# Ledger of designs, part 229: peptides against a protein of PDB entry 6RGO

Target 1, 392 residues: chain A of PDB entry 6RGO
Amino acid sequence: MALKLLGFNQDATCFSVISSNKGVTIYNCDPFGKCFELEKSTSNDEELDFLVEMLFSTSLIAVVDKTIGASKRKKLKIVNTKRKATICELTFPHEIMDVIMNRKIICVVLKSDQIFVYDISCMKLLRTIDVRGEKLKSTSKFRNSEAVGDIGVRVSLSTDNNSILCYSSYSKSDKENAPLNDIVVFDALKCIQINVLPAVHQSNIVCIACSPDGMLMATASEKGTIIRVFKTIDTENDEPILVNEFRRGSRPSRISEMKFNHDNTLLACVGESDTIHIFALPVTTTEADANEDDTLQQSSHSLSSSINGLQYISKGLANRFGKIIVSKIPTQSQQRHVAYIKIPENAKYRIGFPKDTTNTIHICGEDGNYLVYSIPRNEVGPCTLVKSNTFD

## One batch from the design tools (peptide; made by RFdiffusion4, then SolubleMPNN)

Design b2_p18_7_s1 (from b2_p18_7 with A1S E5K E17L)
Fold by OpenDDE base, seed 5:
Structure b2_p18_7_s1 (fold): chain B 392 residues (1-392), chain A 18 residues (1-18)
Amino acid sequence: as target 1 above (392 residues)
Amino acid sequence: SEEEKEAEEIIEKLEELA
């Protein structure tokens, strides 16, 4: 049977899949089993396609039927899984490309490069972000959206209540073909732009991950060879703070998903390669002023690799010919993975980090495998398989 | 959980608007 993976929820307690014969199925991770099934409404032999966004392990889901020929590609359904009932339905002017949520906000990304931001508690529209409209003020030509099928606005939302939204935007270059290589950081609750990170890659950004707390953001381009991690809010001398630059590989390979763990100590990436890569982040000791004196000498072997703060010198020398020279970050600062998982080359995988176990990763594949791995803390190497289940 | 309660409160509010 052809399985399509939709992904994990925010805390990796559930994952969703499309089965060609059944429709959408949601699995619980522990105890492993089916927790919800959305029956196929049509007998047509058409390849099913859906977006499903879960609100953690709750009965609230957002569903979009993306099946070919369906007028439903513009419809967002909010569903109560306990009642198997649609609570509300929203219709958009354009096809829905992505849906993300937390406890406060739903963001809907359209094929028009618009982001609709809603208060989840009442489905009130808070903001429409027009990523093209900012470009159209500079360039009168509508890109015919048909020819560039794979290049759209990418988004990620913090899973906390601060609701930090990171999205890709078009570079201000006078070129008709400006890449989606800027990042905007947006407070989705207050509807305020917090930061703009210009030209974070040379090509279009195809993957973004926000940390659960919204303080960090990871980005990858179409090349998928380098991952960059930035602070979202803070700036140094009006320049973006680059926290890390990771090398996934030497060969170009698309990254489909990235995730931070819940304490911002790990970043995982998956895509078209045979390898899930896990990178260690520097523990930013937030010196919280907790003066509590308790002397427990746990020998934290600080791997104080002196990551001398590589100032991201965005010396975009706008030479007279509108070449944004993205400063090459020195290749010496590129870190490798600390851990990895080998996966089948022909199977798409999705990743999730559980909340309670920061050194555990959940993965699921279109091969019908749900796998739990332990991440080594003190050594560079393969992850250890802890649990395996199969699904159909 | 508190998370389940917050989601039920969201669901109830959305069902009252439908």
Scores: peptide ipSAE 0.366, ipTM 0.906, DockQ to the pose 0.873
Fold by OpenDDE base, seed 4:
Structure b2_p18_7_s1 (fold): chain B 392 residues (1-392), chain A 18 residues (1-18)
Amino acid sequence: as target 1 above (392 residues)
Amino acid sequence: SEEEKEAEEIIEKLEELA
């Protein structure tokens, strides 16, 4: 049967799939098994297409039926999975492209490059963000989204209650074809723009991940060769703080998903390549309140691995007006993965990090495999398969 | 869990508004 992956929930306790014969199925990861099924409404051999966003391991899901007809593609259903009942339905002016949620907020992304921000507790509209309207205020030219294929506004939301929303925006360049290469950081609860990261890549951003606490953000462009990690809120001299630059590969390959683990020590990426890459982040010492006196001198031996990386001096033409963040990044700062997983070529995979085990990753494939891997801590190498299950 | 309770409260509030 053709499977289409919808992905993991926020804590990787569940994942969602579309089965061509059954409709939407939600699986529990541990114990492994079906926890919910939404039957297809049509007997036709039409390709099923859905958006499903689950609120952690709860009975609350948001569903968009994209299978048939422009009217259904504009409808968001909030469903109680225990009752198999629609609680409420919202209709949008344009096709829904993405839905993300946490315990406080639902964000709905439209094909119009609009983001609708709702209070989940009452489904009240808090804000409409018009990414095109912001562009039109800065640039006189309307870009039709249909002419650009799969390039639309990308979003990621923190899983905490602070509800930090990161989204891609159009650069203020006077060019007719301004890329979606800016990032806006937005407080979804207060409806305030916190930060703007201009030109974080040279091409359109196609993947964004926010950390669970909303303090970090990872970005990848259409090239998918470099991943950048930024602080979301903090700035240095009104400039964005680049924390890390990771090299996934030398060849272009689309990244479809990125995830932070729950303690912000790891970033994983998956996409069109045969490899899931896992990168180590520097441990940001949160300043623990310096109350108690205990003098334990644990010698942190910093393993200074002197990787003599070849200086590819990309002579980036310094365009006079835009401080391209890219021009300040030392080419030597490009770190490689610390761990990897090999996956079948042409199989689409999704990734999730469980909360309780910071060195474990969950993955699922359109090949019907659910796999749990252990991530090596002290060595660069392959992840070890710990558990495997199959689904249909 | 606390998360399940919060979701049940959200569901209840949404069902009261419907």
Scores: peptide ipSAE 0.284, ipTM 0.884, DockQ to the pose 0.881
Fold by OpenDDE base, seed 2:
Structure b2_p18_7_s1 (fold): chain B 392 residues (1-392), chain A 18 residues (1-18)
Amino acid sequence: as target 1 above (392 residues)
Amino acid sequence: SEEEKEAEEIIEKLEELA
């Protein structure tokens, strides 16, 4: 049967899949099993497509039926899974491309490059973000969505209550083909722009991950060779802070998903490659916890010495046009993965980090495998399979 | 959990608006 993965929830306690025969199924990770099923409304042999966003392990889900020919691609349903009932339905002017949520906010991304920000508690519209801006509306060339169908606004939301929204935006270049290579950091609760990171890649950004606390973001372009990690809020001399630059590989390969673990110590990426890569982030030791555990100092020194070689050559060549050229981390200081998982070629996988086990990663595949891996702490190498289950 | 309670409160509020 063809499975399509929708992904993990925010804490990787559940994942959702589309089965061609059953419709949407939500699985619990531990104990492993089905927790919800949404039956297909049609007997047609149409390829099912859905968006499903779950609020953690709760009975609250947002559902969009994206099936071709479905009149529902513009409709967001909020569903109580315990009651199997639609609580409310919202209709949008354009097709829904993505839905993300936390305990405070739902963000709905439209094919029009608009982001609708809602208060989840009352479904009140807080903000409509028009990523194209009013000035670009005059060029009525809707990018013929057929040829460039996969390049749209990307979003990520912090899983905490601060509700930091990171989204890709068009560069200020007056070019009709401006890349989606800027990042905007937005406080979704206060409806204020916090930061703008200009030209973080040379090409369109296709993947964004926000940390659970909203303090970090990871970005990848269409090339998927380099992942950049930035601070979201903090700036240095009004310039964006590049924390890490990771090399996934030399060969171009799309990254479909990235996730931080819950303590911001790891970043995982998955995509069209045969390998899930896991990168270590520098632990910002807040000076306060320096008192007790002397024993862990030895391993941190080796990573910190390599990071101290990040001399902030923030010689911002302020080129006359105010484009912050994100200082290219010298190719020599590009960090590689610390751990990896081999996956079947051409298998689509999704990733999630459980909250309570920062050295564990959950993965699921369109091959019907749900796998739990342990991440090595002290050695560069493969992850160890801890648990496996199958789903249909 | 506290998270389940917060979600139940969200659901109740949304059901009252429907």
Scores: peptide ipSAE 0.289, ipTM 0.884, DockQ to the pose 0.871
Fold by OpenDDE base, seed 3:
Structure b2_p18_7_s1 (fold): chain B 392 residues (1-392), chain A 18 residues (1-18)
Amino acid sequence: as target 1 above (392 residues)
Amino acid sequence: SEEEKEAEEIIEKLEELA
């Protein structure tokens, strides 16, 4: 059977798949088993295509049927899985490309490069972000994006209630072919732009991840050789917005998904390569939750990432040329993975980090494997398989 | 869980508006 992976929910307690014979199936990770099934609307041997976004382990899902006709591809259904009932239906002017949610916000991405931001509690439209309209205000030339079928606006949303939305935007360069290589950071609740990160890659951004707390973001371009991690907010301490630069590999390969773990200590990436890469992040001690008690001497062998190379370009030059966020970091300061998982080259995989176990990763494949791996703490090496299940 | 309660409250609010 052809399986198509839709991915994990926000806390990796569930994952969703399209089965060519059944329709959409949602699996629970622990205990492993089917928790919901959406039957096919059609008896035809048509290739099923759906978007499904689940609100954590709850009975709330957003569903887009993309299988048949331009009309269905514009409809978002909010479904109660316990009742097997549609709560509400929204219709959009263009095809829905992506849907992302947390406990406060639903974001709907359209083929028109528009992002519709809704309050989930009442499905009230809070904002329409027009990424093309922003480009048209900055550049006199409209690029008909119809010819660039695979390059759309990418989004990621924090899983917390702060609802930090990161999205790709067009560079302000007068080039007729301005890439989607800017990042906008947006407070989805307040509907305020927090930050703009110009030219974070040389080519279009194809993958974005926001940390659960919205404090970090990761980006990858079409080349997928370098992953960059940024702070979402400018800190008062004049600290560099670019926190890390990771090398996935020397060969170009598309990254399809990236995820932070719940404590922002790990970043995982998956894509067209035979390898899931896991990178270590510096522990950002937020001063706030240092309650005194647990003197667990974790001898953090801080791999002293001597990112010595970001010379402070003096405040005077930054004002004239814009924030040069990406100096050419010397190839020597590019960190490699700390851990990896080997996967079949011909199988698409998705990744998720469970909330309760910071050193565990969940993965699922279009080969019908659901796998739980332990991530090594103190050594660079392969992850250890802890649990395996199969699905159809 | 608290998360299940928050989601049940979201579902109830959405069903009251439908």
Scores: peptide ipSAE 0.286, ipTM 0.883, DockQ to the pose 0.858

Design b2_p18_7_s2 (from b2_p18_7, 6 letters changed)
Fold by OpenDDE base, seed 2:
Structure b2_p18_7_s2 (fold): chain B 392 residues (1-392), chain A 18 residues (1-18)
Amino acid sequence: as target 1 above (392 residues)
Amino acid sequence: SELEKEAEEILEKLEKLA
């Protein structure tokens, strides 16, 4: 049977799948089991496609039926899973491409490169973000979305109440083919732009992850060879702060998902490769707890990589176009993964970090495997399988 | 849970607005 993964919820307590026979199924991770089913509305042999965004492990889900031929690809449904009832329906002018939520906000991404920001508590529209901007509306060349179907606005939302929204935006190039290589950081509650990170990659950004607290974001381009981690809010001399640059690999391979763990110490990535990569982030030791004297000389090889603050030597080669080229971390200082998981070739996997166990990662595959791995702390190596379950 | 209660309150509020 063909399974399609929708992904984990915010805290990796649940994941959603599409089964060709059953429709949408939501599984609980612990105890492992089916917690909700949404039956397919049609008996047709149409390839089912859905967006499902779950509010943590609650009875509140947002659902979009994206099935081909379905007149529903523009409809967002808020569903109470306990009552098995649609509570609210919103209709959009364009096809829904993505839906993300937290306790405060729902963001709906449209094929028009618009982001609709709603207060979840009343479904009041707070903001419509037009990522193309007003000036690009005049060139009504709908990019024939058939050939470039996979390049759209990417979004990530903090899982906390701060509701930091990171989204990809078009670079200020006068070229009709401006890449989606800028990042905008937006306070979704206050509806204010906080920061803009220009030209964070050379090509379109295809994956963004915001940290749970909204303080960090990870970005990957179509090449998927380099992952960059930035501060979202903080700037140094009005310039973006690049915290890390990770090398996933030398071979181009699309990254489909990235996730931070709940304490911002790990970043995982998954995609078209046979490997989930897990990277360590430098723990900013807040100097405060220096007091307790306990002398255990465990040689923590503090990979104090002196983050000599990469002074953005903005060598102000103000090339006339004002593109801040994010200074590449020297290839020698590009960090590799600290841990990895091998997955079947061509299997699509999703990843999630549970809140309570910072060294554990949940993964699920379109092969019907739900797997829990332990991440090694002190050694570079494979993750250890702790738990496995199957789903259909 | 607190989250489930908040979600139920949201859902009940939305049901009254729909």
Scores: peptide ipSAE 0.585, ipTM 0.951, DockQ to the pose 0.846
Fold by OpenDDE base, seed 4:
Structure b2_p18_7_s2 (fold): chain B 392 residues (1-392), chain A 18 residues (1-18)
Amino acid sequence: as target 1 above (392 residues)
Amino acid sequence: SELEKEAEEILEKLEKLA
């Protein structure tokens, strides 16, 4: 059967898939098994297309049927999975491209480059963000979304109650074809812009991940060779703080998904390549526990493994315009992965980090494999397969 | 769980608003 992956929920306790014959199926990860099914409404051999966003392991899901006709693609349904009933339906002016949620908010991304922010508790509209309208205020030219192909506004939301929303925006360059290479950091509860990270890549951003706590953000461009990690809120001299720059590879390859683990120590990426890459993040010491006196000299032997990364001297043409954040990290500081998983070529995979086990990763494939890997802590190498299940 | 309860409360509230 043709499977299409929808992805993991926020804590990787569940994942969702489209089966061509069944419709939408949600699987529980532990114990592994089918927990919900949304049956196909049509007997036609039409390619099924859905968006499904699940609120953790709860009975609340958001569903968009994209299979048939422009009208369904504009409808968001809130479904109670326990009752198998639509509780609320919202209709949008444009096709829904993405839906993300946490305990407080739902964000709906439209093909019009608009983000609708809702209070989940009452489905009240809090804000409409017009990413294109912001561009039109800064740049005189309307860009048709259809001419851009697969390039649209990307979003990521913190899983915590702070509800930090990161989204891609158009650069303020007077160029007709300004790339989606800015990031806006937005407090989705207060409906305020917190930060703007200008020109974080040279090309369009195609993947964003926010950390669970909303303090970090990872970005990748359409080239997918470099991943950048920024602080979301904190700035240094009104400039964005680049925490890490990771090299996925030397060859261009699209990154489809990135995820932080729940303690912000790991970042994973997956995409069109045969390899899931896992990167180590420096432990940000939260200054919180300044209280108790105990002098225990735990010798943190920082394993400074000097991996002699091949100097690809990209001669960055110093274009005269604004400080590209890229210039502050020496190209020698591009870290490689600490761990990896090999996946079948041409298989689409999705990734998730479970909350309780910071050194494990869940992956699922359109090949019908659900796999749990252990991530090595003290060595650079392959992840170890711990559990495997199949789904149809 | 606390999350399941919160989600059920949200769903019940939304059902009363529909």
Scores: peptide ipSAE 0.544, ipTM 0.942, DockQ to the pose 0.895
Fold by OpenDDE base, seed 1:
Structure b2_p18_7_s2 (fold): chain B 392 residues (1-392), chain A 18 residues (1-18)
Amino acid sequence: as target 1 above (392 residues)
Amino acid sequence: SELEKEAEEILEKLEKLA
């Protein structure tokens, strides 16, 4: 059977899949098993396509039927899984490209590069963000939709109540073909822009991850060789703070998903490569709690590679057009993965970090494998398979 | 869970608004 992965929920307690014969199935990770099934409403041999966003492990899901020929690609359904009932339906002017939620907010991304921000508690529209609208005031030419392949607005939302929304935006350029290489950081609750990170990559951003607390974001371009991690809110001299630059690889490869773990110590990435990469983030010791004198001399040789020497070479090469391009960290300062998982070639995988075990990663594949890996703490190397299950 | 209860309360509110 053809499986299509939809992804993990926010805490990696569940994942959703499309089965060509069954429709949408949601699996619980532990104990492993089906927790919800949405039957195929159409008898047609059409390739099923859905968006499913689950609110953690709850009975609340958002569903979009994206099946070809379905008049439903513009419809968001809020479904109660326990009642197997659609509670409400929203219709959008354009096809829904993505849906993301937390306990407070639902964001709906449209093919028009609009983001609709809703209060989940009442489905009240809080904001429509028009990512094109700032550009359309300067250039009336619709991009012919044909030549722009799978390049659209990317979004990520913090899983906490702060509801920090990170989205890709068009860089300020008089060129008709401005890349989606800016990031906007948005308070989805207050509906205010907090920060703008200009030109974080040279090409379009294709993947964004927000940390659970919304304090960090990771970005990858179409090239997928470098992952950048920024602070979302904090700035230094009105400039974006680059926390890390990770090297996934030397060869271009699309990154489909990135996730932070729940304590912001790890960042995982997956995509078209045969390898899931896991990177270690420096623990930002907030200086605040340094006062308690607890003398426990446990000589953990933390490989504190003293990256004291991220001197911001604020050699802003202000190129003649005032574009601050985030200076690439020298290749010597680019960190590699601390751990990896080998996956089958051409198998699409999704990743999730469970809340309770910060050194564990959940993965699932279109090959029908759900796998739990332990991440090595002290050594750079492969993750260890701890548990495996199969689904169909 | 607390989350499930919150989700049920949301779903019940949404059902009354639809």
Scores: peptide ipSAE 0.597, ipTM 0.952, DockQ to the pose 0.913
Fold by OpenDDE base, seed 3:
Structure b2_p18_7_s2 (fold): chain B 392 residues (1-392), chain A 18 residues (1-18)
Amino acid sequence: as target 1 above (392 residues)
Amino acid sequence: SELEKEAEEILEKLEKLA
């Protein structure tokens, strides 16, 4: 049977699949098993397509039936999985391309390059973000590309209550084919733009990940050779917004998903390649006011990754081109993965980081494998398989 | 969990608005 992966929830406690025979199935990771099933509404041999976003391990899901021929591609359903009931239905002017949520916010991305931001508690519209802006409304021929590869707006939302939304935006270049290579950072609760990162890649951004706390974002272009990690907020200390640049590979390959772990120490990426790559991030000690008491001596074996100093050539060309955030990191300072997982060629995989185990990664494949890997702490090498399950 | 309670409260609020 053809499986299509929808992905993990925010904390990798569940994952969602489309089965060609059953419809949508949600699995628990531990204990492994089916937790919810959404039956097909149609008896036709139509290729099923759905968006499913689950609010962590709760009974709240958002569902979009994207099946071809269905007049439902514009309809978001909020479903209570315990009651098996639709509680709320929203209809949009355009096809829904993506849905992301946390405890406070639902973001709905449309084929029109619009992002609708809702308060989840009442489904009140807080903001409509038009990524094309008012000037481009006249010239936007809808790309009628039926191709699965159509370059649309990408979004990522922090899993915390701060609700930091990162989205790809069109470069302000007067070119008819402006790339989606800018990033906007947006406070989804306050409906305020926090930051704009211009030209973070030379080509369209095809993948974005926000950290759980919203303090970091990762970006990849169509080339998928370089991953960049940025701070979402300008810190007062004139610290570089570009924190890391990672090399996934030398050959172009699309990255489909990236995820941070819950403590922002690891970034994983997956895509069309035979390899999941895991990168180490420098530990940003946020001075949380540690009140005194529990001296659990977790020996932070600081992997002294030689932070070869990014010589910030602070050459004062504050001239006409906005903040050049992307200094060309020399190819010699591009960090490689610290860990990897080999996956079958041509199998699509999804990734998730569990909250309670920062050195564990969950993966699932369209081959019907759910796999748990341990990430090596002190050495560069393969991840170790800890647990395996199969699903149909 | 606290999260399950929050989600249940959200779901109950949405049911009253529908």
Scores: peptide ipSAE 0.498, ipTM 0.933, DockQ to the pose 0.903

